# Peptides against a protein of PDB entry 4J2C: the designs that were tried, part 77

Target 1, 107 residues: chain A of PDB entry 4J2C
Amino acid sequence: MEDPFFVVKGEVQKAVNTAQGLFQRWTELLQDPSTATREEIDWTTNELRNNLRSIEWDLEDLDETISIVEANPRKFNLDATELSIRKAFITSTRQVVRDMKDQMSTS

## One batch from the design tools (peptide; made by RFdiffusion4, then SolubleMPNN)

Design b2_p23_2_s3 (from b2_p23_2, 11 letters changed)
Fold by OpenDDE base, seed 2:
Structure b2_p23_2_s3 (fold): chain B 107 residues (1-107), chain A 23 residues (1-23)
Amino acid sequence: as target 1 above (107 residues)
Amino acid sequence: SVRDKLREYYFGDVERKVPKPEP
């Protein structure tokens, strides 16, 4: 069986890109009410929240794989560099999600 | 799904976690 981490990583990256697009539209709609309908605001808000929640869930699973690998280093045969890259991805992606959530919570 | 892929490779138990909420 092939290690699925890189596939999941790619899927999370795509989800982040989608969320960032939704977030941009969300900010635009709130900044200029004349161009916004309640329907689009609600749709965009819900889609954005759902995407962010999905990303967070996947990050939790990815983070758990790190713990599993560290507990069983020989089983998975990952070097320190690869492990660091995976950790950095999770950390940085969580930060990106957090930044969007923080802005949404204040609006 | 993402979770299924990880479960099979890392967790060794496809029933280990509750289902991911669907949007």
Scores: peptide ipSAE 0.325, ipTM 0.726, DockQ to the pose 0.175; fails the geometry check
Fold by OpenDDE base, seed 4:
Structure b2_p23_2_s3 (fold): chain B 107 residues (1-107), chain A 23 residues (1-23)
Amino acid sequence: as target 1 above (107 residues)
Amino acid sequence: SVRDKLREYYFGDVERKVPKPEP
């Protein structure tokens, strides 16, 4: 069986890119209400939240794999550099999501 | 699904307390 981590990582990366685009639009709509309809604001907000939720859920799974690998080093035999890259990805992606969520919660 | 493959590869057949929402 092939290690599916990179596949999920790729999907998370795509979701982040989508979320960032939606977040930008969300910001624009709130900055100039005259150019925004309630429908577009609601749609954008909903799509953004859905993407962020999806990312967070996948990150939880990815983070758990790290713990499993570290608890079973002989079973998975991952390179130390690869493990570091995986950890860094999860940490940095969580921060990106957190930043967007913080801005949404205060608006 | 990809999520299922992740679970199969890393978690085994352990049932999750909180089910993941389907895409």
Scores: peptide ipSAE 0.320, ipTM 0.713, DockQ to the pose 0.198; fails the geometry check
Fold by OpenDDE base, seed 1:
Structure b2_p23_2_s3 (fold): chain B 107 residues (1-107), chain A 23 residues (1-23)
Amino acid sequence: as target 1 above (107 residues)
Amino acid sequence: SVRDKLREYYFGDVERKVPKPEP
């Protein structure tokens, strides 16, 4: 069986893009009340939060795979560079999500 | 799903403890 990490990575990346789109709309709605209804604000906010939570959950799974690989080096035999790339992806993606969450919590 | 893909390869098909949030 082929390692699915890169496929999942791609799916998470797409999810981040979706969240960023929602975040952009959320920002626009709050910046110009004349173009915003409470209904759309609530919908956008909820959709965004749900997407962010979903991404965070997936990142936790990805992060766990790192621990599994490191605990079972003979089974997976991943290159150090590959592991570094995977860790970097998780770290950077968490930061992207955190930045959006921080802005939402302060608004 | 993400969880399903990873379970097959890494987790040994361990049952999910926490349900995945849905948008």
Scores: peptide ipSAE 0.314, ipTM 0.732, DockQ to the pose 0.197
Fold by OpenDDE base, seed 5:
Parts: sequence; C-alpha cells; structure tokens
Structure b2_p23_2_s3 (fold): chain B 107 residues (1-107), chain A 23 residues (1-23)
Amino acid sequence: as target 1 above (107 residues)
Amino acid sequence: SVRDKLREYYFGDVERKVPKPEP
C-alpha cells in the first residue's frame, strides 16, 4: 500500500485555499454592510466554519500519524527530512486556521 | 475513501481515535 499522507495533505491545502477565499468574502461583507444580505452573511459564515472544522479534523489525523511513525521507525522507515516537512506543514496550517478563527471570534 | 486508507496505513494495527462526524 502506498503512503497516503501526501494525498490528505493535498486535500487539506485545497480546503485552506477555499477557507481563505470564504474568509476574504466574510471580511468584505462585514466591512460594507450596505452590500451585504443576511442570507449571504449566514451562508459564508457557515461554509467558512465547516471548512475550518474539516481542516482541524484532518490535521488531528495527520498529527497522530507523526506520533505513530516516530514510535515505529523501522516499520515506516521515513526520512528525517520528510518527517520535518510533515511536522512543519501541520504546525503552519494550524496557525493559518487559528488566525482566521481568532478574527471571527472578535467580530 | 482516502481518509480510510490513511487509517489503514497508519492505524491499522494500533489503537486509534474514534472518527468524528463530518461537519
């Protein structure tokens, strides 16, 4: 069986891009209420929250794989550089999600 | 699914977290 980590990583990256687009629109709607309808605000907010929740769930799974690999190095035989890249991806992605959530919670 | 494959590859022979509902 092929290592599926990079496939899930790609899905998370796509979800982040989608969330960033939704977040941008969410910001625009709140900055100019004259152009905003309640329907679009609600739709955008719900879609954004759902995307962020999905990303966080996937990151938890990816993070757990790191722990499993480190506990079973002979079984997976991953390069140290590859593990570093995976850890960096999870950390940086969590920060991106956190930044959006922080701004939403203060609005 | 791809997510299922992740669990099979990494969690298949170890204890894993209970899957969460999709949002």
Scores: peptide ipSAE 0.314, ipTM 0.724, DockQ to the pose 0.214

Design b2_p23_2_s4 (from b2_p23_2, 10 letters changed)
Fold by OpenDDE base, seed 3:
Structure b2_p23_2_s4 (fold): chain B 107 residues (1-107), chain A 23 residues (1-23)
Amino acid sequence: as target 1 above (107 residues)
Amino acid sequence: SVRDKLREYYFGDVVRKKPKPEP
């Protein structure tokens, strides 16, 4: 069986891209209320929050795999470079999510 | 799903989490 980490990584990346699009629309709707309906604001907000929550949930699972690999190095045979890349992805993605969440919470 | 893929590969090591809240 092939390690699915890169596949999951791709799915998370797609979710991030979707969230960024929703976030952009969210900011546009709030910046120009005259062009926004309450329905679209609510829909966009909910979709964005749900997507961010989904990303965070998947990142927790990805993060757990790191711990598993580090606890079982002989089983998975991942080198330090690969582990570093995986850790960096999780860290940077969490930061992207946090940035959007922070902006939403301060609005 | 993401969780299923990971659990299949890391089976026995990954703690099964309850499903995430759905909208």
Scores: peptide ipSAE 0.298, ipTM 0.755, DockQ to the pose 0.159; fails the geometry check
Fold by OpenDDE base, seed 4:
Structure b2_p23_2_s4 (fold): chain B 107 residues (1-107), chain A 23 residues (1-23)
Amino acid sequence: as target 1 above (107 residues)
Amino acid sequence: SVRDKLREYYFGDVVRKKPKPEP
């Protein structure tokens, strides 16, 4: 069986890119209400939240795989560099999501 | 699904997370 981690990682990366675009639009709509309809604001907000939720859910699964690998090093035999890259990805992506969520919660 | 494959590969007999609610 092929390690599916990179597939999920790729999907998370795509979701982050989508979320960043939606976040930018969300910011623009709130900065100039005269150019925004309530419908577009609601749609953008909903899509953004859905993407962020999806990312967070996948990150939880990815994070759990790290714990499992570290608890079973002989079973998975992952390279130390690869494991570090995976950890860094999860940490940095979690921070990106957190930053967007923090801005949304204060607006 | 990709998620199922992740669980199969890594989680095995470990208690798996509930499915993510769909929008």
Scores: peptide ipSAE 0.314, ipTM 0.752, DockQ to the pose 0.197
Fold by OpenDDE base, seed 5:
Structure b2_p23_2_s4 (fold): chain B 107 residues (1-107), chain A 23 residues (1-23)
Amino acid sequence: as target 1 above (107 residues)
Amino acid sequence: SVRDKLREYYFGDVVRKKPKPEP
């Protein structure tokens, strides 16, 4: 069976890209209220939150796979470099999400 | 789903997370 980690990783990456676009629009709407309708603000905010939530959910699953692999090295036989890349992806992605969430909570 | 495959591959004999709620 093929390791599906990279597929989920790809889905998370796409969700991050989508969230970043939504976040940019969200920022623009709040910076210039004259260009913003309540409808668009609500829609953008909702879509953004949904994407961030989806990312966080998938990251939890991905993070758990790391723990499982480390606890069962013989079963999965992953290269150390690959494992490092996976860890780095999860860490950096969490930071990206956290940064957006922090800005949303302070606005 | 792909997410299900992830759980099958890694969590087979391990307690897995509850599936993500549908929108």
Scores: peptide ipSAE 0.311, ipTM 0.751, DockQ to the pose 0.213
Fold by OpenDDE base, seed 1:
Structure b2_p23_2_s4 (fold): chain B 107 residues (1-107), chain A 23 residues (1-23)
Amino acid sequence: as target 1 above (107 residues)
Amino acid sequence: SVRDKLREYYFGDVVRKKPKPEP
């Protein structure tokens, strides 16, 4: 069976892009109240939060695969460089999500 | 889904986590 990690990685990346789009709109709505309705603000906020939570959930699953691989090196035999790339992706993506969440919580 | 793909390859018969909240 093909290792699905890279496919899932791509899906998470796309989800991040979607969230970033929503975040941008959220920022715009709050910066110019004359162009914003409470309805759109609420919708955008909810959609954004839902997307972020979804990403975080997927990252937890991805992170768990790292632990599984490291606990079962003979089964998976992943290169150290590959593991490093996977870990870096999870770490950096979590940071991107955290940055958006932090800005939302302070607004 | 992401979880399904990963579970099939990595998790095996590991206990299934609760489904993530849906919008």
Scores: peptide ipSAE 0.309, ipTM 0.754, DockQ to the pose 0.206

Design b2_p23_3_s1 (from b2_p23_3, 10 letters changed)
Fold by OpenDDE base, seed 3:
Structure b2_p23_3_s1 (fold): chain B 107 residues (1-107), chain A 23 residues (1-23)
Amino acid sequence: as target 1 above (107 residues)
Amino acid sequence: SSRDKLREFYEKLLEEEKEEEKE
């Protein structure tokens, strides 16, 4: 079986892109309420939260794979650079999600 | 799903390693 890490990574990346677009729209709607309907605000907020939740869920799974790989060098020997890239992706993506969530909570 | 495949792949690795450690 091939390592499916990159597949989930790709899906997370797509979700991040979608979330960033929704977040941008969310900020625009809240900046000028006169040009925004409550329905669009609610829809955008809901879609954004759903995307962020999905990302966080996938990141937990991806993060778990790191621990498993490191604990199983006999079964899955990854280059140090590859492992670093995987860790960096998880860390940076979590930060991106956290930043959006923080702004949503404090706005 | 991709998530299922991910879980299956790495959980198998974990289980296999644990079994080998017992040998």
Scores: peptide ipSAE 0.362, ipTM 0.784, DockQ to the pose 0.757
Fold by OpenDDE base, seed 2:
Structure b2_p23_3_s1 (fold): chain B 107 residues (1-107), chain A 23 residues (1-23)
Amino acid sequence: as target 1 above (107 residues)
Amino acid sequence: SSRDKLREFYEKLLEEEKEEEKE
């Protein structure tokens, strides 16, 4: 069986890119009301929130796999470097999401 | 879904490991 970790990782990466684009547009719309419609603001805000929630959900699942691997080293003989990369991805991605959420909550 | 496949993959492996430890 193929390890689906990298499939979910890839989906998270795509979602992050999408969220970053939406976040950029969100900031632009709020900074210049003359270029913003209520409809676009609402749409962008909702899409952004949905993407961020999706990412967080996937990260929880990915993080659980890390716990399973670390608790069962006999079953999962992963290279230390690979495990480190997986952990770093989850940690850094959570930070990216947190930064966007913090800015949205304070606007 | 990918998430379902992820959970199923690792949960099955975890279950198998527990069964192997009992024997």
Scores: peptide ipSAE 0.352, ipTM 0.773, DockQ to the pose 0.786
Fold by OpenDDE base, seed 4:
Structure b2_p23_3_s1 (fold): chain B 107 residues (1-107), chain A 23 residues (1-23)
Amino acid sequence: as target 1 above (107 residues)
Amino acid sequence: SSRDKLREFYEKLLEEEKEEEKE
């Protein structure tokens, strides 16, 4: 069976792109409330939070796979470079999510 | 779903390893 890690990674990347767009709109709406309806603000906020939650959920699963791989090196054909790339992706993506959440005052 | 496939894939490998160690 093929390792599905890259599939979930791709979905996370898509969600990050979506979240970044929503975050930009969110900041614009709050920058000048006179140009935005409450409905749009609420919708954007909700969509953004949902995307961020989805990313965090997937990252948790991806992180678990790292632990499994490291605990069972014989079962996997991953060299140090590949494992490092996977770890870096998770770490950097978590930072991106954290930065957006912090700016939303949701820590 | 992709998440289900991910979980199933790695949990299966983990279970296989545990069974091998148990023997």
Scores: peptide ipSAE 0.365, ipTM 0.777, DockQ to the pose 0.756
Fold by OpenDDE base, seed 1:
Structure b2_p23_3_s1 (fold): chain B 107 residues (1-107), chain A 23 residues (1-23)
Amino acid sequence: as target 1 above (107 residues)
Amino acid sequence: SSRDKLREFYEKLLEEEKEEEKE
């Protein structure tokens, strides 16, 4: 079986791009309520929240793999560079999600 | 799903490592 980490990583990356688009629209809708329907605001908000939740869910699974690898270095022969890239991806993606969530909660 | 495959992959390897350590 091939290591599916990169597959989930790719899915998360796509979800982040989608979330960023939704977040941009969310911002635009709230900046000019006169041109925004309640339906679109609700839809955009829900889609964004669902997307962010999906990302966080995947990040939890990805983070678990890191813990497993670090606890079993003999079994998982990943080099330091690859492990660092995986960790950096999870950390940076969590920050991106957190930034969007923080802005939504303080709007 | 990708999530299932991810879990199965690493849990399987983890279990194998545990069995090897017991021997």
Scores: peptide ipSAE 0.369, ipTM 0.782, DockQ to the pose 0.859

Design b2_p23_3_s2 (from b2_p23_3, 12 letters changed)
Fold by OpenDDE base, seed 1:
Structure b2_p23_3_s2 (fold): chain B 107 residues (1-107), chain A 23 residues (1-23)
Amino acid sequence: as target 1 above (107 residues)
Amino acid sequence: SNREKLREYYEKLLEEEKKEELE
């Protein structure tokens, strides 16, 4: 069976890129209300929140795999480098999501 | 789903490890 970690990682990366685009549009809409319809603001906000939620959900699942691997190092033959990369990805992605969420909550 | 794929893969391997330890 193929390790699905990289598949989920790839989907998270795509979701992050999408969220960043939505976040940029979200900021633009709020900075220029004269050009922003309520419908577009609502749509953008909802899409952004949904994307962020999806990312957080996947990160929880990915983080669980780390715990399982670390608890069973003999069964899961991952080298230290790969494990570090996986951890770094989860940590950095959580930070990216947190930054967007923080800015949304302060607006 | 991604959750199911991850769970199936890692829990399967985990259960195999437990069985091997008990044998």
Scores: peptide ipSAE 0.343, ipTM 0.780, DockQ to the pose 0.773
Fold by OpenDDE base, seed 3:
Structure b2_p23_3_s2 (fold): chain B 107 residues (1-107), chain A 23 residues (1-23)
Amino acid sequence: as target 1 above (107 residues)
Amino acid sequence: SNREKLREYYEKLLEEEKKEELE
């Protein structure tokens, strides 16, 4: 079987792009209340939160795979570069999600 | 689901590794 890490990574990347679009719209709606309906704000907010939650869930699963690989290096035989790329993706993506969540919580 | 895909791959391989260590 092929390692599904890259498949999940791709799905997370797509979800991040979607979330960023929703976040941008969310900020625009809140910055110009005269042109925004409460319904659109609520919809955008809910969609964004759901998207971020999905991303976080996937990141947790991806992070678990890192632990499994590191605990069993003989079986998986991933080189340092590959493992570094995987870790970097999880770390950077988690930060992107955190930044959006922080801005939402302070608004 | 993504969780199922990852579990099927990594946990299966993990179990195989543990089995080899016990043999």
Scores: peptide ipSAE 0.344, ipTM 0.791, DockQ to the pose 0.734
Fold by OpenDDE base, seed 4:
Structure b2_p23_3_s2 (fold): chain B 107 residues (1-107), chain A 23 residues (1-23)
Amino acid sequence: as target 1 above (107 residues)
Amino acid sequence: SNREKLREYYEKLLEEEKKEELE
């Protein structure tokens, strides 16, 4: 069995790209409500929130693997570079999600 | 699911480690 970390990482990256596109559209729709239908606003908002929730869910699972690896260094033969890359990905992605959520809550 | 994939992989490895330590 292969380590599924990179598979989940790839799916998170895809979800981030999708969320960024939806977020851009979301801002455009709210900037000029006269050109936006309620249906499109609702759809975009829901899709965006669903993507963000999916990302957060996966990040929690990925973060748990970090804890498992660090607690069992002899079993999981990962070097410092690989572990740093994994941690950096989780941290930076959480910040991206947080920034979008903060803007949605204040507008 | 992603959660299931991760859980199966890492918990299986931990179980194998525990088994090896007991033997």
Scores: peptide ipSAE 0.333, ipTM 0.773, DockQ to the pose 0.705
Fold by OpenDDE base, seed 2:
Order: structure tokens, then C-alpha cells, then sequence
Structure b2_p23_3_s2 (fold): chain B 107 residues (1-107), chain A 23 residues (1-23)
């Protein structure tokens, strides 16, 4: 069986890109009311929140795999570089999500 | 689902390892 970590990583990356697009549109809609309808604002907001929630959920699962690997080094035999890359991805992605959430909550 | 994929891979591997240690 292939390690699904990279599959999930790829899906998270796609979700991040989607979220960033939604976030940009969300910002534009709020900045120029003349181009915004209540319907689009609500839709964009909901889609963005759902996307961010999905990402956070996947990151929790990915983070759990890190704990499993570190607790069982003989079984998985991942080198320090690979483990570092996985950790860095989770950390940096959480930061990206947090930044968007912070901006949404303050608006 | 992503959760299921990850669980099946990592948890099952751990189960196999535990089984091997007991045999």
C-alpha cells in the first residue's frame, strides 16, 4: 500500500489554493459593495469557512501520522529530512489558514 | 476519505508490528 500522506498533502495544497481564491474574492466583495450581492457574499463566506475547516481537519490527521512515525521509528524508517518536510508542511499550512481566519474574524 | 486512508495505512502497520512482536 502506498503511503497516503502525500495524497492528503496534495489535496490539502489544492484546498489551500481554493481557499486563497475564495479569500481574495471575499476581500473584494467587502471592499466594494457596489460589485457585491448579499448572495455572493454569503456563498463565498460559507465556501471559504468550509474549505478552511476541511484543511484544518486534514492537518490534524497529518499531524497524527507524525506522532505515530516518531513513536515507532523502526517501523516507518523515515529519515530526518523527510520527517522535517512533513512537519514543515503542516506548520506552514496551519499558519496560512490561521492568517485567513484571523482576517475574517476581525472584519 | 482522507481520514480513512491515513488510518488504514498507519494504524494497520502498527497492528502488524505488534502482531509480529507477539509471534
Amino acid sequence: as target 1 above (107 residues)
Amino acid sequence: SNREKLREYYEKLLEEEKKEELE
Scores: peptide ipSAE 0.335, ipTM 0.773, DockQ to the pose 0.757

Design b2_p23_3_s3 (from b2_p23_3, 10 letters changed)
Fold by OpenDDE base, seed 1:
Structure b2_p23_3_s3 (fold): chain B 107 residues (1-107), chain A 23 residues (1-23)
Amino acid sequence: as target 1 above (107 residues)
Amino acid sequence: SSREELRKYYEELLEEEKKEEEE
């Protein structure tokens, strides 16, 4: 079986890009209520929340793989560089999600 | 799904390692 970590990573990256677009639109809608319909606000907000939730869900699974690998270094032939890249991706992506969530909660 | 594949891949490898340690 091929390691599916990179497949999930790719899906997360795509979801992040989508979320960033939705977040930008969300910001625009709230900054100019005269041009925003309640329907679009609700749709954008829900889509954004769904994307963020999906990302967080995937990150939990990806993070679990890190724990499994670190607990079983003899079984998993991952070098320190690759493991570091995987960890960095999870950490940085969580930060991106947290930043968007924090801004949404303050509005 | 990708999530299921991810879980199966690493959990199967983990189970194999546990089995080897018990032998």
Scores: peptide ipSAE 0.381, ipTM 0.776, DockQ to the pose 0.864
Fold by OpenDDE base, seed 5:
Structure b2_p23_3_s3 (fold): chain B 107 residues (1-107), chain A 23 residues (1-23)
Amino acid sequence: as target 1 above (107 residues)
Amino acid sequence: SSREELRKYYEELLEEEKKEEEE
């Protein structure tokens, strides 16, 4: 069986792109109510929250794999560079999600 | 699903390693 880490990473990246698009539209709808219907606002808000939740869920699973690898270095035989790349992805993606959630909570 | 595959891959390897350590 091949390491599926980067498969999940790719799916998270796609979800982030989708969330960023929804976030942009969400911002536009709130900034100019004349261009928005209540139905579109509700739909966009719901889809955005669902996407963010999905990303956070996947990040938790990816983060668990890091703990497993670090606890068993001889078994997985990953070099420090690859492990750093995996950690950096999780950290930076969590920050992107947090930024969107913070802006939604203040609006 | 990819999530399920991820869990199976790493948790099964973890279990195998723990079993080897106990032997």
Scores: peptide ipSAE 0.385, ipTM 0.782, DockQ to the pose 0.809
Fold by OpenDDE base, seed 4:
Structure b2_p23_3_s3 (fold): chain B 107 residues (1-107), chain A 23 residues (1-23)
Amino acid sequence: as target 1 above (107 residues)
Amino acid sequence: SSREELRKYYEELLEEEKKEEEE
């Protein structure tokens, strides 16, 4: 069995891109309520929140793998560079999600 | 799912290591 970390990482990256698009639309809808239907606002808000939740969920699992690797360095053959890249991805992605949630006043 | 595969991969390796250390 191959390490599925990169698979989940890829899914998170796709979800981030989707969330960023939804966030942009969300801001546009709220900036001009006269052109926005309640249905579109609700749909966009719900889709955005679902994407953010999905990202956070995956990041928790990815972060757990980091803890497992660090606790068992002999079993998992990852060099310092690879581990650093994984940690940086999780940290930076969490910040992106946090920023969007803060702007939505839902954090 | 990818999440399930991720969990299984690392948990199986972790349990395998623990088993080897205890033997």
Scores: peptide ipSAE 0.376, ipTM 0.772, DockQ to the pose 0.824
Fold by OpenDDE base, seed 2:
Structure b2_p23_3_s3 (fold): chain B 107 residues (1-107), chain A 23 residues (1-23)
Amino acid sequence: as target 1 above (107 residues)
Amino acid sequence: SSREELRKYYEELLEEEKKEEEE
């Protein structure tokens, strides 16, 4: 079996891009009621929430792999640079998701 | 799914490592 970490990473990246688009539309709909239907608001909100939840779910799985690797250095021959890249991705992505969630919660 | 594959990959390797340490 090949290491699927970067496959999941890629899927998360795509989901982040999708979420950011949905978030932008969500803000636009709320800022201009004349262009917003209840149907589109509900759809956008639900899609955004689902997408963010999916990202968080994947990040938890990715984060678990980091713990496994660090606890078993003999089994996983990953250098410091590789681990740093993986950790940085998880950390930065969590921040992006958190920022969107915070804005949704306060509106 | 990718998530399932991810879980299986790392958990199986972890289990294998623990087994080797116990032997």
Scores: peptide ipSAE 0.381, ipTM 0.777, DockQ to the pose 0.843

Design b2_p23_3_s4 (from b2_p23_3, 8 letters changed)
Fold by OpenDDE base, seed 2:
Structure b2_p23_3_s4 (fold): chain B 107 residues (1-107), chain A 23 residues (1-23)
Amino acid sequence: as target 1 above (107 residues)
Amino acid sequence: SSREELREYYEKLLEEEEEEERE
């Protein structure tokens, strides 16, 4: 079996892009009620929350792989650069998700 | 799913390492 880390990473990246699009629309709908329907607001909000939850779920799994690799350095021949890239992705993506969630909770 | 594949890949490797340590 091949290491599926970057497959999941790619899916997370796509989900982030989708979430950012939904977040932008969510913001627009709330800023201009004349262009918004209750149905679209509800749909956008729910889709956004679902996407964010999905991303967080995937990040938990990706983060667990980091722990496994670090606990077994001889079994996983990953150099420092590769491990750093993986960690940086998880950290930065969590921040992006957190920022969107914070803005949603305060609106 | 990709999530399942990810979990299975790393959990199996972890289990193998634990088994090797017990031998």
Scores: peptide ipSAE 0.403, ipTM 0.796, DockQ to the pose 0.829
Fold by OpenDDE base, seed 1:
Structure b2_p23_3_s4 (fold): chain B 107 residues (1-107), chain A 23 residues (1-23)
Amino acid sequence: as target 1 above (107 residues)
Amino acid sequence: SSREELREYYEKLLEEEEEEERE
């Protein structure tokens, strides 16, 4: 069986791109209320929140794999560089999600 | 799903390691 880590990573990357698009639209809608319907604001906000939640859920699963690998280094013979890349991806993605969530909370 | 596959992959390997350690 092939390691599905990269499959989930790819899905998270796509979700991040989608979330960033939704976040941009969310910002535009709130900056110009005269051009924004309540329906679109609510839809965009809901879709964005759902997308961010999905990302966070996947990141938890990915992070768990890191813990399993680090607890069993002999069984999971991963290259140190690869493990570093996996960790960096999770860390950086969490930061991206946190930044969007923080801006939504302060609006 | 990808999530299920992820869990199954690593849990299976983890169980195998635990079994090997008990032998």
Scores: peptide ipSAE 0.409, ipTM 0.798, DockQ to the pose 0.847
Fold by OpenDDE base, seed 4:
Structure b2_p23_3_s4 (fold): chain B 107 residues (1-107), chain A 23 residues (1-23)
Amino acid sequence: as target 1 above (107 residues)
Amino acid sequence: SSREELREYYEKLLEEEEEEERE
């Protein structure tokens, strides 16, 4: 079995890109309520929250793999650079999600 | 799914570690 880490990473990145687009639209809809339908606001909000939840879910799984790798260094051929890349991805992606969630909660 | 594959791959490795530590 091949290490599926980067497959999931790719799916997370796609979800991030989608969420960023939805977040932008969400912002636009709230800035001009007179031109926004309730249906589009609800749809956009729901899709955005679903994407953010999906990202957070996958990040938890990816983060767990880091712990497993660090506990079992002999089972993997990962150098410090690759491990750093994996950790940096999780950390930075969590920050992106947190920023969007914070803005949604204060609006 | 990719998520399921990820879980199966790494949980298997975790289980192997636990078994090795108990032996």
Scores: peptide ipSAE 0.406, ipTM 0.795, DockQ to the pose 0.714
Fold by OpenDDE base, seed 3:
Structure b2_p23_3_s4 (fold): chain B 107 residues (1-107), chain A 23 residues (1-23)
Amino acid sequence: as target 1 above (107 residues)
Amino acid sequence: SSREELREYYEKLLEEEEEEERE
């Protein structure tokens, strides 16, 4: 069986792109209440929250794989470069999600 | 699902490594 890390990574990236679109719309709706309906605001907010939750869940799973690999270097033939790329993806993605969540929580 | 595949892949390998360490 092949390492499915990159598959999940791809799915997370797609979810991030979707979340960013929803976040942009969320921001626009809140900045111009005269043109926004409460229904669209609520829908966008809920979709965004659900999407962010999904991303965070996947990141937890991906992060766990890092711990497993680092604890068992003989079992996993991954070089330092690949491991760094995986770590960087998780770290940067968490930051993107956190930034959106912070803005939503302070609104 | 991809999540399930991820879990199965790494947990299986983890279990195998732990088994080897106990021997």
Scores: peptide ipSAE 0.411, ipTM 0.803, DockQ to the pose 0.816

